# Peptides against a protein of PDB entry 4BOS: the designs that were tried, part 17

Target 1, 163 residues: chain A of PDB entry 4BOS
Amino acid sequence: PVLTRTVVPADNSCLFTSVYYVVEGGVLNPACAPEMRRLIAQIVASDPDFYSEAILGKTNQEYCDWIKRDDTWGGAIEISILSKFYQCEICVVDTQTVRIDRFGEDAGYTKRVLLIYDGIHYDPLQRNFPDPDTPPLTIFSSNDDIVLVQALELADEARRRRQ
Target 2, 163 residues: chain A of PDB entry 4BOS as posed
Amino acid sequence: PVLTRTVVPADNSALFTSVYYVVEGGVLNPACAPEMRRLIAQIVASDPDFYSEAILGKTNQEYCDWIKRDDTWGGAIEISILSKFYQCEICVVDTQTVRIDRFGEDAGYTKRVLLIYDGIHYDPLQRNFPDPDTPPLTIFSSNDDIVLVQALELADEARRRRQ

## One batch from the design tools (peptide; made by RFdiffusion4, then SolubleMPNN)

Design b1_p11_1_s2 (from b1_p11_1, 6 letters changed)
Fold by OpenDDE base, seed 5:
Structure b1_p11_1_s2 (fold): chain B 163 residues (1-163), chain A 11 residues (1-11)
Amino acid sequence: as target 1 above (163 residues)
Amino acid sequence: SRADLLAALRA
């Protein structure tokens, strides 16, 4: 089994597309972003006490309007929200630093998904199997630390290619 | 910091 990257469009919504891909078991749908943006805005709007200006860097309403634009980038806030919504750990492996940031790691989720990040783009990761009849896996056990090692190896290789 | 993480992971 090998961990591989599926390149999604660089259309300012790659985070949302990548998350959708992994949580849906390997479905590429670049058109998913508008609804995911609306979902995030809905969640943020529902809890202005937590999602304050201090957290968002702008007013709750301003953030909601901003994140629903088709050209705004997602980040840790959005990943945290999506982790909670989908009830899974979202692991982001960074090819620039060769580190993994784990979102939802303390929530007790039984599942994890993996994204690869290069500083300006997100792509989803999946495990491919030797048997061609076995479909790629995008949802892993939260106890599967081997996949994290494989992700770090993938990131390290990517970093070496750029240095 | 949280602020650093928020900025670093934008895309």
Scores: peptide ipSAE 0.374, ipTM 0.849, DockQ to the pose 0.056
Fold by OpenDDE base, seed 1:
Structure b1_p11_1_s2 (fold): chain B 163 residues (1-163), chain A 11 residues (1-11)
Amino acid sequence: as target 1 above (163 residues)
Amino acid sequence: SRADLLAALRA
């Protein structure tokens, strides 16, 4: 089995598209972003005590209006929210640092998904199988540390290509 | 730190 990257559009919503891809088992839907943005805004609006200005960098309402724009970039805040919503660990492998940031790692989730990040773009990761009739896997066991090693290898190769 | 990361990873 090999871990591979599926390139999604660089349309300001690559994070949302990538998350949707992995949590839905490998469904590429570039049109999913508006609803995911609304979902995040809804969650943030529902808990203004937790999602405070200290966390958001702006008022709760300002953030909700901002994230629902079609051209605003998602980040760690949105990943954290989506991890909790989908009840899975979201692992982001950074090609610039060759590090994995794990979101939801302390929540006790049994599943993990993986994204690759280069500083300006997100793509989803998937495991391909030697049997061509077996579809790629995007949802892994949270105990599957081999996939994390493979993700680091993939990130290291990406970094080397840019050097 | 985790707090610093909350403002990072934008794309």
Scores: peptide ipSAE 0.364, ipTM 0.845, DockQ to the pose 0.048
Fold by OpenDDE base, seed 3:
Structure b1_p11_1_s2 (fold): chain B 163 residues (1-163), chain A 11 residues (1-11)
Amino acid sequence: as target 1 above (163 residues)
Amino acid sequence: SRADLLAALRA
């Protein structure tokens, strides 16, 4: 089994497209972003006490309006929200630092998904199997540490290519 | 830090 990257469009919504891809089992749908942005805004609006200015960097209402724009970038806040919504750990491997940031790691989720981040773009990761008739896997056990090692290997390879 | 992570992972 090999961990591979699926390149999604660099259309300012790559994070949302990438998350949707992995949580839906490998469905590439760049048109999913508007609804995912609305979902995040809805969740944020529902809990202004938790999603405070200290967390958002702006008022709750301002954030909701901002994240629903088609040209605004998602980040750790949005990943955290999506992790909770989809009830899975979201692991981000960074090709610049060769590190993995795990979101939802303390929530007790049994599943994890992986994204690769290069500083300006997100792509989803998937496990490919030797049997071509076996579809790629995007949802892993939260105990599968091998996939994290493979993700780090991908990140390190990507970093070397830029050197 | 969390603050660093919030800024660094934007895309």
Scores: peptide ipSAE 0.362, ipTM 0.848, DockQ to the pose 0.055
Fold by OpenDDE base, seed 4:
Structure b1_p11_1_s2 (fold): chain B 163 residues (1-163), chain A 11 residues (1-11)
Amino acid sequence: as target 1 above (163 residues)
Amino acid sequence: SRADLLAALRA
């Protein structure tokens, strides 16, 4: 089995598209972003005590309005929220640093999904199988550390290609 | 820091 990258559009919503892809088992839907942005805003608005100005860098309301724009970039806040919403670890492998940031790792989730990040773009990762009749896997066991090793290898290869 | 992580993962 090989871990591979599925390139999604660079349309300022690649994070949302990538998350949707992996949590839905490999469904590419670039039109999913508006609803996911609204979901984020709804969750942020629901807990202004936690999602404070200190965390958001702007007022709760301003952040909600900002993240709902079609051209604003998501980040760790969005990943954290989506991890909790989908009840899975979201693992981000960074091709610039060749490290994995795991979101939701302390929540006890049994599932994990993986994204690859290059500093300006997110793509989803999937495991392809030798058997062509076996569909690619996007949702892994949180105990599957092999997939993390494979993700690091993939990121390292990507980094080498750019250097 | 958390702030650094937030900035680094934007896309």
Scores: peptide ipSAE 0.375, ipTM 0.847, DockQ to the pose 0.056

Design b1_p11_1_s3 (from b1_p11_1, 6 letters changed)
Fold by OpenDDE base, seed 1:
Structure b1_p11_1_s3 (fold): chain B 163 residues (1-163), chain A 11 residues (1-11)
Amino acid sequence: as target 1 above (163 residues)
Amino acid sequence: SRAEELARLRA
């Protein structure tokens, strides 16, 4: 089995598309972003004490309006929220630093999904199997540390290619 | 917070 990336459109919603892809088992749907943005806004709005101006960099209401725009970038806030919503660990492998940032790692989730980040774009990661008739896997056991090693290998290779 | 520290992950 080999870990590979599926390139999603660079349309300012790649994070949402990528998350949707992995949590839904490999469904590519770039049109998923608007609803996911609304979901984020709803969750942010529901807890203004937690999602404070200090965290958001703007008022709660302003952030909700901002993230619902079709051209604004998601980040760690969105990943954290989506991890909790989908009840899975979201692991982001950064090709610039060759490190993995784990979201939801302390929540006791049994599943994890992986994204690859290059500083300006997100793509989903999947495991492909030798049998061409076996569909790729996007949801891994949270005990599967091999997939994290493979993700780091992908990141290292990507970084080397850009040097 | 972790989210604040990881602001670099925007895209």
Scores: peptide ipSAE 0.456, ipTM 0.894, DockQ to the pose 0.051
Fold by OpenDDE base, seed 2:
Structure b1_p11_1_s3 (fold): chain B 163 residues (1-163), chain A 11 residues (1-11)
Amino acid sequence: as target 1 above (163 residues)
Amino acid sequence: SRAEELARLRA
């Protein structure tokens, strides 16, 4: 088994497309972004006490309007929200730093998904199997540390390619 | 916050 990335469009919604891909078992649907943006805005709007200006960097309402724009970038806030919504750990392997940032790591989720981040773009990661009839895996056990090692290897290779 | 600390992850 080998961990690979699926390149998604760089259309300002790559984070949402990538998350959707992995949590839905490998479904590439760039058209999912508007609804995912609305989902995030809905969750944020539902809890203005938690999603305060201190967290959002803007008022709750301003953030909701902002994140629903088709050209705004998602980040840690959105990943955290999506982790909670999908009840899974979201692991982001950063090719610039060759490290993994884990979201939802303390929530006790049994499943994890992986994204690869290069500073300006997100792609989803998947495990491919030798048997061509076995579909790629995008949802892993939260105890599967091998996939994290493989993700770091991918990040290191990517970093070397940029040198 | 953690979200602010990891603001570098925007894309």
Scores: peptide ipSAE 0.452, ipTM 0.893, DockQ to the pose 0.053
Fold by OpenDDE base, seed 3:
Structure b1_p11_1_s3 (fold): chain B 163 residues (1-163), chain A 11 residues (1-11)
Amino acid sequence: as target 1 above (163 residues)
Amino acid sequence: SRAEELARLRA
């Protein structure tokens, strides 16, 4: 099996599209972004004590209005929220640094999903199988360390192509 | 802060 990248649109909502893709088992739907943004805003609004200005960098209300815009970028805050919502680790492999940032790693989740990040864009990762009739896998066991190695290999190859 | 350290992950 080979780990591959599915390129999603660079429409300012690539993070949300990528997360939706992997947590839904490989469903590419760029139209999912508005609902994903609303979901995050709802979660943030529901707990203003936890999601404070210190965490958000702006007031709770300002963040909710901001994240629901079509053109605002997601990041670590949104990934953390989505990890908790979907009850899975979200692993981000960075092609610039060739490292993996793991979100939800201390929550004891049994599943993990993987995204690849190049500094300005997110794409989802999937495992392809030799049998063409076997659908790609996007949700991995949290014990599957091989997929993390494969993700680092993809990042390293991407970095070399840019140099 | 951790949030600032992870700001590089915006996209």
Scores: peptide ipSAE 0.447, ipTM 0.880, DockQ to the pose 0.054
Fold by OpenDDE base, seed 5:
Structure b1_p11_1_s3 (fold): chain B 163 residues (1-163), chain A 11 residues (1-11)
Amino acid sequence: as target 1 above (163 residues)
Amino acid sequence: SRAEELARLRA
Protein backbone atom coordinates (compact mmCIF):
# COMPACT_ATOMS: atom_id res chain seq x y z
CA PRO B 1 0.00 0.00 0.00
CA VAL B 2 1.18 3.49 -0.92
CA LEU B 3 0.21 6.83 0.60
CA THR B 4 -0.55 9.40 -2.10
CA ARG B 5 -1.77 12.96 -2.44
CA THR B 6 -4.89 14.09 -4.30
CA VAL B 7 -4.40 17.61 -5.61
CA VAL B 8 -7.37 19.87 -4.89
CA PRO B 9 -7.95 23.34 -6.37
CA ALA B 10 -5.96 26.27 -5.02
CA ASP B 11 -9.05 28.45 -4.64
CA ASN B 12 -8.51 29.75 -1.07
CA SER B 13 -10.67 26.92 0.27
CA CYS B 14 -8.25 24.01 -0.10
CA LEU B 15 -8.27 23.26 3.63
CA PHE B 16 -12.02 22.79 3.70
CA THR B 17 -12.04 20.79 0.47
CA SER B 18 -9.24 18.58 1.79
CA VAL B 19 -10.90 17.93 5.13
CA TYR B 20 -14.19 17.13 3.43
CA TYR B 21 -12.41 14.72 1.09
CA VAL B 22 -10.80 12.65 3.84
CA VAL B 23 -13.68 12.59 6.34
CA GLU B 24 -16.14 11.56 3.63
CA GLY B 25 -13.98 8.68 2.45
CA GLY B 26 -12.54 10.23 -0.68
CA VAL B 27 -15.23 12.53 -2.05
CA LEU B 28 -13.89 15.50 -3.97
CA ASN B 29 -16.30 18.42 -3.70
CA PRO B 30 -14.77 21.87 -4.25
CA ALA B 31 -18.20 23.40 -3.60
CA CYS B 32 -18.29 22.20 0.02
CA ALA B 33 -16.42 25.19 1.45
CA PRO B 34 -19.27 27.70 1.92
CA GLU B 35 -21.23 25.31 4.12
CA MET B 36 -18.15 24.31 6.09
CA ARG B 37 -17.30 27.96 6.67
CA ARG B 38 -20.83 28.56 7.95
CA LEU B 39 -20.54 25.54 10.22
CA ILE B 40 -17.34 26.87 11.76
CA ALA B 41 -18.86 30.32 12.21
CA GLN B 42 -21.87 28.76 13.92
CA ILE B 43 -19.71 26.79 16.33
CA VAL B 44 -17.57 29.82 17.13
CA ALA B 45 -20.61 32.03 17.68
CA SER B 46 -22.11 29.46 20.05
CA ASP B 47 -19.25 29.73 22.55
CA PRO B 48 -17.88 33.27 22.80
CA ASP B 49 -16.26 32.50 26.16
CA PHE B 50 -14.01 29.82 24.69
CA TYR B 51 -13.60 31.40 21.26
CA SER B 52 -12.48 34.70 22.69
CA GLU B 53 -10.75 37.61 21.02
CA ALA B 54 -7.50 36.35 22.53
CA ILE B 55 -7.83 33.10 20.59
CA LEU B 56 -9.37 34.51 17.40
CA GLY B 57 -7.28 37.67 17.08
CA LYS B 58 -10.51 39.59 16.48
CA THR B 59 -13.94 39.77 18.08
CA ASN B 60 -16.14 36.69 17.89
CA GLN B 61 -18.53 38.40 15.48
CA GLU B 62 -15.72 39.77 13.31
CA TYR B 63 -14.20 36.30 13.03
CA CYS B 64 -17.52 34.76 12.03
CA ASP B 65 -17.99 37.32 9.28
CA TRP B 66 -14.36 36.90 8.19
CA ILE B 67 -14.26 33.09 7.98
CA LYS B 68 -17.46 33.06 5.91
CA ARG B 69 -15.74 35.03 3.14
CA ASP B 70 -14.81 32.89 0.15
CA ASP B 71 -11.22 34.16 0.07
CA THR B 72 -10.05 33.76 3.67
CA TRP B 73 -7.62 31.02 4.63
CA GLY B 74 -8.24 28.39 7.25
CA GLY B 75 -5.72 27.26 9.80
CA ALA B 76 -5.21 25.60 13.16
CA ILE B 77 -8.36 27.07 14.70
CA GLU B 78 -10.53 25.73 11.90
CA ILE B 79 -8.78 22.34 11.92
CA SER B 80 -9.35 22.04 15.66
CA ILE B 81 -13.02 22.83 15.24
CA LEU B 82 -13.43 20.36 12.39
CA SER B 83 -11.63 17.65 14.35
CA LYS B 84 -14.15 18.02 17.15
CA PHE B 85 -17.09 18.18 14.78
CA TYR B 86 -16.11 15.06 12.81
CA GLN B 87 -14.84 13.26 15.92
CA CYS B 88 -11.51 12.29 14.39
CA GLU B 89 -7.86 13.15 14.74
CA ILE B 90 -6.63 15.41 11.95
CA CYS B 91 -2.93 15.03 11.19
CA VAL B 92 -1.17 17.71 9.15
CA VAL B 93 2.17 16.77 7.61
CA ASP B 94 4.23 19.85 6.73
CA THR B 95 6.56 19.52 3.73
CA GLN B 96 8.57 22.56 4.81
CA THR B 97 9.50 21.20 8.23
CA VAL B 98 8.85 17.46 7.76
CA ARG B 99 6.78 17.33 10.92
CA ILE B 100 3.27 16.23 11.79
CA ASP B 101 0.90 18.39 13.78
CA ARG B 102 -1.85 16.33 15.35
CA PHE B 103 -5.21 17.85 16.20
CA GLY B 104 -7.54 15.99 18.54
CA GLU B 105 -4.81 13.65 19.73
CA ASP B 106 -6.00 13.84 23.35
CA ALA B 107 -9.69 13.34 22.61
CA GLY B 108 -9.58 9.55 22.40
CA TYR B 109 -10.82 9.33 18.82
CA THR B 110 -10.45 5.93 17.15
CA LYS B 111 -9.96 7.38 13.67
CA ARG B 112 -7.46 9.74 12.05
CA VAL B 113 -7.23 11.51 8.70
CA LEU B 114 -4.21 13.10 7.05
CA LEU B 115 -3.55 16.33 5.17
CA ILE B 116 -0.36 17.53 3.54
CA TYR B 117 0.61 21.19 3.85
CA ASP B 118 3.30 23.07 1.92
CA GLY B 119 2.98 26.52 3.50
CA ILE B 120 0.37 27.90 1.12
CA HIS B 121 -1.77 24.89 0.15
CA TYR B 122 -3.51 21.86 1.64
CA ASP B 123 -4.13 18.52 -0.07
CA PRO B 124 -5.69 15.32 1.27
CA LEU B 125 -3.78 12.06 1.64
CA GLN B 126 -5.04 8.57 0.87
CA ARG B 127 -3.76 5.00 0.94
CA ASN B 128 -3.86 3.15 -2.37
CA PHE B 129 -3.97 -0.63 -2.50
CA PRO B 130 -2.42 -3.07 -4.99
CA ASP B 131 -5.84 -4.40 -5.93
CA PRO B 132 -7.32 -1.85 -8.34
CA ASP B 133 -10.81 -2.89 -7.26
CA THR B 134 -10.13 -1.82 -3.67
CA PRO B 135 -10.90 1.89 -3.26
CA PRO B 136 -8.38 4.21 -1.59
CA LEU B 137 -8.58 4.61 2.17
CA THR B 138 -8.74 8.07 3.77
CA ILE B 139 -9.81 7.18 7.32
CA PHE B 140 -7.20 5.33 9.34
CA SER B 141 -7.07 3.79 12.77
CA SER B 142 -5.64 6.13 15.38
CA ASN B 143 -3.32 3.21 16.21
CA ASP B 144 -1.94 3.09 12.66
CA ASP B 145 1.55 4.49 13.14
CA ILE B 146 2.68 3.20 9.74
CA VAL B 147 0.60 5.82 7.95
CA LEU B 148 2.37 8.56 9.95
CA VAL B 149 5.75 7.16 8.88
CA GLN B 150 4.57 7.08 5.28
CA ALA B 151 3.33 10.67 5.57
CA LEU B 152 6.73 11.82 6.84
CA GLU B 153 8.41 10.00 3.96
CA LEU B 154 6.08 11.70 1.51
CA ALA B 155 6.81 15.10 3.04
CA ASP B 156 10.56 14.49 3.05
CA GLU B 157 10.49 13.56 -0.62
CA ALA B 158 8.49 16.68 -1.43
CA ARG B 159 10.99 18.82 0.47
CA ARG B 160 13.94 17.29 -1.36
CA ARG B 161 12.29 18.00 -4.71
CA ARG B 162 12.22 21.71 -3.83
CA GLN B 163 15.92 21.81 -2.79
CA SER A 1 4.59 31.63 21.14
CA ARG A 2 1.88 29.03 20.63
CA ALA A 3 -0.10 31.47 18.50
CA GLU A 4 2.90 32.16 16.28
CA GLU A 5 3.64 28.46 15.94
CA LEU A 6 0.13 27.63 14.81
CA ALA A 7 -0.09 30.65 12.51
CA ARG A 8 2.23 28.86 10.09
CA LEU A 9 -0.60 26.47 9.21
CA ARG A 10 -2.75 29.08 7.47
CA ALA A 11 -3.76 28.31 3.86
Scores: peptide ipSAE 0.452, ipTM 0.878, DockQ to the pose 0.054

Design b1_p11_1_s4 (from b1_p11_1, 6 letters changed)
Fold by OpenDDE base, seed 3:
Structure b1_p11_1_s4 (fold): chain B 163 residues (1-163), chain A 11 residues (1-11)
Amino acid sequence: as target 1 above (163 residues)
Amino acid sequence: SRAEELAALRA
């Protein structure tokens, strides 16, 4: 099995597209972003005590208006929210640092998904199998350490490619 | 800060 990258559009919503891809088992739908942005805004708006200015860096209302724009970038806070919503660990492998940031790692989720991040773009990762009739896997066991190793290998390869 | 941490990985 090989871990590979599916390139999604660089349309300012790559994070949302990538998350949707992996949590839905490999469904590429760039049009999912507006609804995912609204989902995040809805979650944030529903709990202003938790999603405070200290967390958001802006007022709850300002954040909700901001994240619903089609040109604003998502980040760690959005990943954290989506991790909780989809009840899975979201692992982000950074090609610039060759590091993996794990979101939801302490929540006890049994599943994990992986994204690859290069500093300005997100793409989803999937495991391809030798049997061509076996579809790629995007949802892994949270105990699958091999997939993390493979993700680091991808990141390291990407880093070397830029040198 | 927490805000800085949660603002990371923007894209």
Scores: peptide ipSAE 0.368, ipTM 0.845, DockQ to the pose 0.051
Fold by OpenDDE base, seed 2:
Structure b1_p11_1_s4 (fold): chain B 163 residues (1-163), chain A 11 residues (1-11)
Amino acid sequence: as target 1 above (163 residues)
Amino acid sequence: SRAEELAALRA
């Protein structure tokens, strides 16, 4: 089994495309971003007490309008929201630091998905199997630490290519 | 700040 990266378009919505890819079992749909942005905005708007200006860096309404733009980047807050929505741990392996940031790690989710981040772009990760009839796996057990090791190795290789 | 922390990993 090999962990591989699926390159998604760098169209300012790579985070959303990448998350959608992994949580839906390997479905590449660059057109999913608008709806995912709306989903996030809806969740944020539904709880202005929690999603305060202190958290968002702007008013609740301003954030909702902002995140729904087709050119705004998603980040940690959006990942956190999506983790909760999809009820899975989202692990982001950063190629700049060769570290994994885990979102939802304390929520008790049984599933985890992985993204690779280089500072300006997100891509989804998947496990490929030698059996061609076995489809790639994008949803892992939250206890599968081997996939995290593989992700770190992948990130380290990516880092070495840039320096 | 918390906002800055949550603004990390932007892309």
Scores: peptide ipSAE 0.369, ipTM 0.848, DockQ to the pose 0.052
Fold by OpenDDE base, seed 1:
Structure b1_p11_1_s4 (fold): chain B 163 residues (1-163), chain A 11 residues (1-11)
Amino acid sequence: as target 1 above (163 residues)
Amino acid sequence: SRAEELAALRA
């Protein structure tokens, strides 16, 4: 089995598209972003005490309006929220640092999904199988450390290609 | 939280 990336459009919503892809088992839907942005805004608005200006860098209301724009970039806040919403660990492998940032790691989720990040773009990761009739896997066991090793290998390869 | 610690990862 090989871990590979599926390149999604660089349309300012790649994070949302990538998350949707992995949590839905490998469904590429570039049109999913608007609803996911609304979901984020709803959750942010629901807890202004936690999602304070100190965390958001702007008022709760301003952030909600901002993230719902079709051209604004998501980040750690969105990933954290989506991890909780989908009840899975979201692992982001960064090709610039060759590190994995794990979101939801303390929640005790049994499942994890993986994204690859290069500083300006997100793509989803999936495991391909030798049997061509077996669809790729995007949802892994949270105990599957092999997939994390493979993700780091992909990051190393990507970094070397840029050098 | 991880969200508070990681200001990066925007894309």
Scores: peptide ipSAE 0.375, ipTM 0.851, DockQ to the pose 0.047
Fold by OpenDDE base, seed 5:
Structure b1_p11_1_s4 (fold): chain B 163 residues (1-163), chain A 11 residues (1-11)
Amino acid sequence: as target 1 above (163 residues)
Amino acid sequence: SRAEELAALRA
């Protein structure tokens, strides 16, 4: 089995497209971003005590209006929110540093999904199997540490290509 | 700051 990336469009919504891809079992839908942005805004608006200006860097209302724009980038805040919403660990492998940032690692989720990040773009990761009739896997056991090793190898290969 | 930390990984 080999871990590979599926390249999604660089349309300012690659994070949302990538998350949707992995949590839905490998469904590529670039049109999912508007509703995902709305979902995040709704969650943030529902808990202004937690999602304070200290967390958001702007008022709760300003953030909600901002994240719903079609050209604003998502980041750690949005990943954390989506991890909790989908009840899974989201692992981001960074090709610039060759390290993995894990979101939701303290929640006790049984499943994990993986994204690859290069500093300006997100793509989803999937496991391909030798049997062509076996579909790629995007949702892994949270005990599957082999997939994390494979993700680091993939990131290291990408880093070497840029040097 | 907390806001700066959570603003990481933007794309």
Scores: peptide ipSAE 0.369, ipTM 0.844, DockQ to the pose 0.052

Design b1_p11_2_s1 (from b1_p11_2, 6 letters changed)
Fold by OpenDDE base, seed 5:
Structure b1_p11_2_s1 (fold): chain B 163 residues (1-163), chain A 11 residues (1-11)
Amino acid sequence: as target 1 above (163 residues)
Amino acid sequence: SPTDAAVAALA
């Protein structure tokens, strides 16, 4: 099996498209972002004590209005929220540093999904199988460390292409 | 704004 990257549109909503792709088992839907943005805003609005100005960098209400815009970018806050919502680890491999940031690693989830990040863009990762009739896998066991090694290999190759 | 168009840093 090989780990591969699916390039999604660079339309300011690549994080949401990428997360949707992996948690839904490999469904590419570039139109999913508005609803995902609203979901995040609803979660943030529901707990103003936790999602404080110190965490958000702005008031709770300002953040909710901001994240619902179609031209704002998601990051660590949004990934953390989506990890909790989907009850899975979200592992992001960075092609600039060849390191993996693991979100939800302390929650005891049994599943993990993987994204690749280059500093300005997110893409989803999937495992392809030799049998063409076996569909690609996007949801892995949280004990599957081989997929993390493969993700690091992908990131290292991407880094070498830029050097 | 330019700040609003930036990707938030990874944890």
Scores: peptide ipSAE 0.028, ipTM 0.677, DockQ to the pose 0.137
Fold by OpenDDE base, seed 3:
Structure b1_p11_2_s1 (fold): chain B 163 residues (1-163), chain A 11 residues (1-11)
Amino acid sequence: as target 1 above (163 residues)
Amino acid sequence: SPTDAAVAALA
């Protein structure tokens, strides 16, 4: 089995598309972003004490309005929220540094999903199997450290190719 | 847009 990336559109919503892809088992839906943004805004609005200005970098209301715009980019805050919502680790391998940031790693989740990030774009990762009848896997065991090694290898290769 | 935020840095 090999870890590969699925290139999603660079339409300002690549994070949401990528997360949706992996948590839904490999469903590519570039139209998922509006609802994903609303989901995040709903979660943030529901807990202004936790999602404070200190965390958001702006007021709770300002953030909610901002994240629902179709041209704003997600990042660590959104990944953290989505990790909590989907109850899984979200592991992001960075091609620039060849390092993995693990979100939700201290929550005790049994599942993890993987994204690859190049500094300005997110793509989802999946494991492809030799058996053509076995669909790609996007949701891994949180004990599957091999997939993290494979992600690092993939990122390193991408870095060398400047992609 | 110059006012649009880029993808936020990882934690």
Scores: peptide ipSAE 0.027, ipTM 0.674, DockQ to the pose 0.138
Fold by OpenDDE base, seed 4:
Structure b1_p11_2_s1 (fold): chain B 163 residues (1-163), chain A 11 residues (1-11)
Amino acid sequence: as target 1 above (163 residues)
Amino acid sequence: SPTDAAVAALA
């Protein structure tokens, strides 16, 4: 089994496309972003006490208007929200540092998904199997630490290629 | 932009 990267478009919505890909079992849909942005805005608007200005860096309303634009980038805040919504741990391996940030790790989710991040772009990760009749896996057990090792190896190789 | 990159940064 090999962990591989699926390159998604660099269209300012790569985070949303990547998350959608992994949580839906490997469905590439670059058109998913508007609805996901709306979903995030809806969640944020519903809980202004939790999603405070201190967290958002702007007022709740300003954030909601901002995230719904088609050219704004998602980051840790959006990943955290999507982790909670999809009830899974989102693990992001950074090719610049060769480290994994785990979002939702304290929530007790039984599933994890993986993204790879280079500082400006997100892509989804999937496990491919040697058996051609076994489809790629994007949703892993939260106990599967082997996939994290594989993600680090993938990121380390990517870093070496850039240096 | 640098602002976009900063916003997209991981925790």
Scores: peptide ipSAE 0.029, ipTM 0.686, DockQ to the pose 0.145
Fold by OpenDDE base, seed 1:
Structure b1_p11_2_s1 (fold): chain B 163 residues (1-163), chain A 11 residues (1-11)
Amino acid sequence: as target 1 above (163 residues)
Amino acid sequence: SPTDAAVAALA
């Protein structure tokens, strides 16, 4: 089995497309972003005490309006929220540093999904199998440290290819 | 613009 990258469209919603892909078991739907943005906004709006200006860098309402725009890019805040919503670790391997940021790592989730990030673009990762009848796997055990090693190897190779 | 529309960086 080999961990591979599925290149999603390089638009401002690549994070949402990538998360949707992995949490839905490998479904590519670039049109998923608007609803995911609204989901995040709803979650943020529901807890203004936690999602404060200190956390968001802007007022709760301003953030909600911002994230719902079709041209704004998500980051750590959105990944954290999506991790909590989908009840899984979201592990992001950064090709610039060859390091993994684990979102939701302290929540006790039993599942993890993986993204690869190059500083401006997110793509989903999946495990492919030699058996052609076995579909790629996007949801891993949170105890599967091998997949994290494979992600680091993939990121290191990507860095060497300037990608 | 999309290049200026980043909400937050990775941790």
Scores: peptide ipSAE 0.028, ipTM 0.690, DockQ to the pose 0.184

Design b1_p11_2_s2 (from b1_p11_2, 7 letters changed)
Fold by OpenDDE base, seed 3:
Structure b1_p11_2_s2 (fold): chain B 163 residues (1-163), chain A 11 residues (1-11)
Amino acid sequence: as target 1 above (163 residues)
Amino acid sequence: SKSDLQAALLA
C-alpha cells in the first residue's frame, strides 16, 4: 500500500474540499465548500460560550458571516471544528517543516484522516492498494502509525523537490 | 492576507 496525494483545485476552499474528500471516503466535490462553510457557521453559532471572541479573534457573529464568504480561507479553527463534527482525528502534514499537526488527538477518536499542506494549499491523502478492485482508503485507524510515517515521507519528498 | 490566515495551524 502506498500513500498518495490527490490534488484539489487551488481555490480559497481547498481545506473544505480536502476534508470532505477524506471523511467521505474519497469523494472529490469542489462544490462542497458553501455547505461546509454553513455547517461550520452553524456549529459556531450554536455555542457562543465556547466559540468566544477570544477563540475566534472576532465576535461569534462576525466569524459566522466571515467564514460563509466564498473567498475566505480556513485554518486551524475550522479543522478543529470539522474534527469534532466528523468525530475523527485530522492530521496535517506540512511540506515546509516536515511535521504533522494533529487535531482531535485528545478526543479518543478511533479514526484519523490526513491532509497535506504546503503553506498556501491543502490536499487530501489516500492509501492506494495494488489490487485494482480495492478502492483507495482515506479513513485510517488512529493506531496506524505507518500512515503517519508515509505522510512524513511524502512531505520530505515534496520539500526536496522545492529546493 | 489569505495565505496568512490559512497558515494558522496552531491548535
Scores: peptide ipSAE 0.037, ipTM 0.728, DockQ to the pose 0.132
Fold by OpenDDE base, seed 4:
Structure b1_p11_2_s2 (fold): chain B 163 residues (1-163), chain A 11 residues (1-11)
Amino acid sequence: as target 1 above (163 residues)
Amino acid sequence: SKSDLQAALLA
């Protein structure tokens, strides 16, 4: 089995498209972003004590209006929220540093999904199997450390290609 | 920038 990257559009919503892809088992839907943005805004608005100005860098209301724009970029805050919502670890491998940032790692989730990040773009990762009749896997056990090693190898190869 | 904001959140 090989870990591979599915390139999603660079349309300012690649994070949302990538997360949707992996948590839905490999469904590519670039039109998912508006609803995911609204979901995040709803969650943030529901808990202004936790999602404070200190966390958001702006008022709760300002953040909600901002994230719902179709041209704003998501990052760690959005990943953390989506990790909690989908009840899974979201592991992001960075091709610039060849390191993995794990979101939700202390929550005790049994499942993890993987994204690859190059500093300006997110893509989803999937495991392909030799048997063509076996569909790719996007949701892994949180105990599957092999997939993390494979993600690092994939990121390192990507880094070498750009240097 | 948008890239800086996105990158900073992965630290």
Scores: peptide ipSAE 0.035, ipTM 0.721, DockQ to the pose 0.137
Fold by OpenDDE base, seed 5:
Structure b1_p11_2_s2 (fold): chain B 163 residues (1-163), chain A 11 residues (1-11)
Amino acid sequence: as target 1 above (163 residues)
Amino acid sequence: SKSDLQAALLA
């Protein structure tokens, strides 16, 4: 089994496309971003006490209007929200530092998904199997530490390519 | 730059 990267479009919505891909079991749909942006805005608007200006960097309403634009980029705030919504750990391997940042790691989720990030772009990761008739896996056990090692190997290779 | 527009990975 080999962990591989699926390159999604660099259209300002790569985070949403990547998350949708892994949580839906390998479905590539670049048109999913508008609804995911609306979902995040709805969640944020529903709890202004938790999603405060201190967390958002702007008022709750300003953030909701901002994230629903088609040209704004998601990051840690959006990943945290999506982890909670989909009830899974989201692991992001960074090709610049060759480290993994885990979101939802303290929530007790039994499943994890993986993204790869280079500072300006997100892509989803998947496990391919030797049997070509076995579909790739995007949802892993939260106890599967081998997939984290494989993700670090991919990030290290990507880092070496840019040097 | 794009890095200025992209939300940080860590918050």
Scores: peptide ipSAE 0.037, ipTM 0.721, DockQ to the pose 0.142
Fold by OpenDDE base, seed 1:
Structure b1_p11_2_s2 (fold): chain B 163 residues (1-163), chain A 11 residues (1-11)
Amino acid sequence: as target 1 above (163 residues)
Amino acid sequence: SKSDLQAALLA
C-alpha cells in the first residue's frame, strides 16, 4: 500500500475541498466549499463565548461574514472546527518543514484523515492498494502511525523536489 | 488575511 496525493484545484477553497475529499472517502467535489464555509460559520455563531475575538482575531459576526466569502482561505481555526464536526483527527503534513500538525489529537477520536500543505495549498492524501479493484482509503485508524510516517516521506520528497 | 490563517497552521 502506498500513500499518494490527489491534487485538487488551486482555488481559494482547497482546504475545504481537501477535507471533504478525505472525510467522504475520496469524493472530489470542488463545489463543496460554500456549504462547508456556511457550516463553519454556523458553528462559530452558535458559541460566541468560545469563539471569541481572542480566538478568531475579529468579532464573531465579522468572522462568520468573512469565512462565508468565496475567496477567503481556511487555516488552523477551520481545521479545528472541522475536526470536531467530523469527529476525527485531521493531520496536516507540511512540505516546507516536514512536520505533521495534528488537530483533534486529544479528543479521543478513533479515526484520522491526512492533508498535505505547502504554505499556500492543501491537498488530500489517500492510501492506494495493489489490487486495482480496491478503492483508495482516506480514513485511517487513529492508531495507524505508519500512515504518518508515509506522509512525512511524501513531504520530504516534495521538499527535495523544490530544492 | 489569507496568508495569516494559512500560516496559523504552521506557527
Scores: peptide ipSAE 0.037, ipTM 0.731, DockQ to the pose 0.129

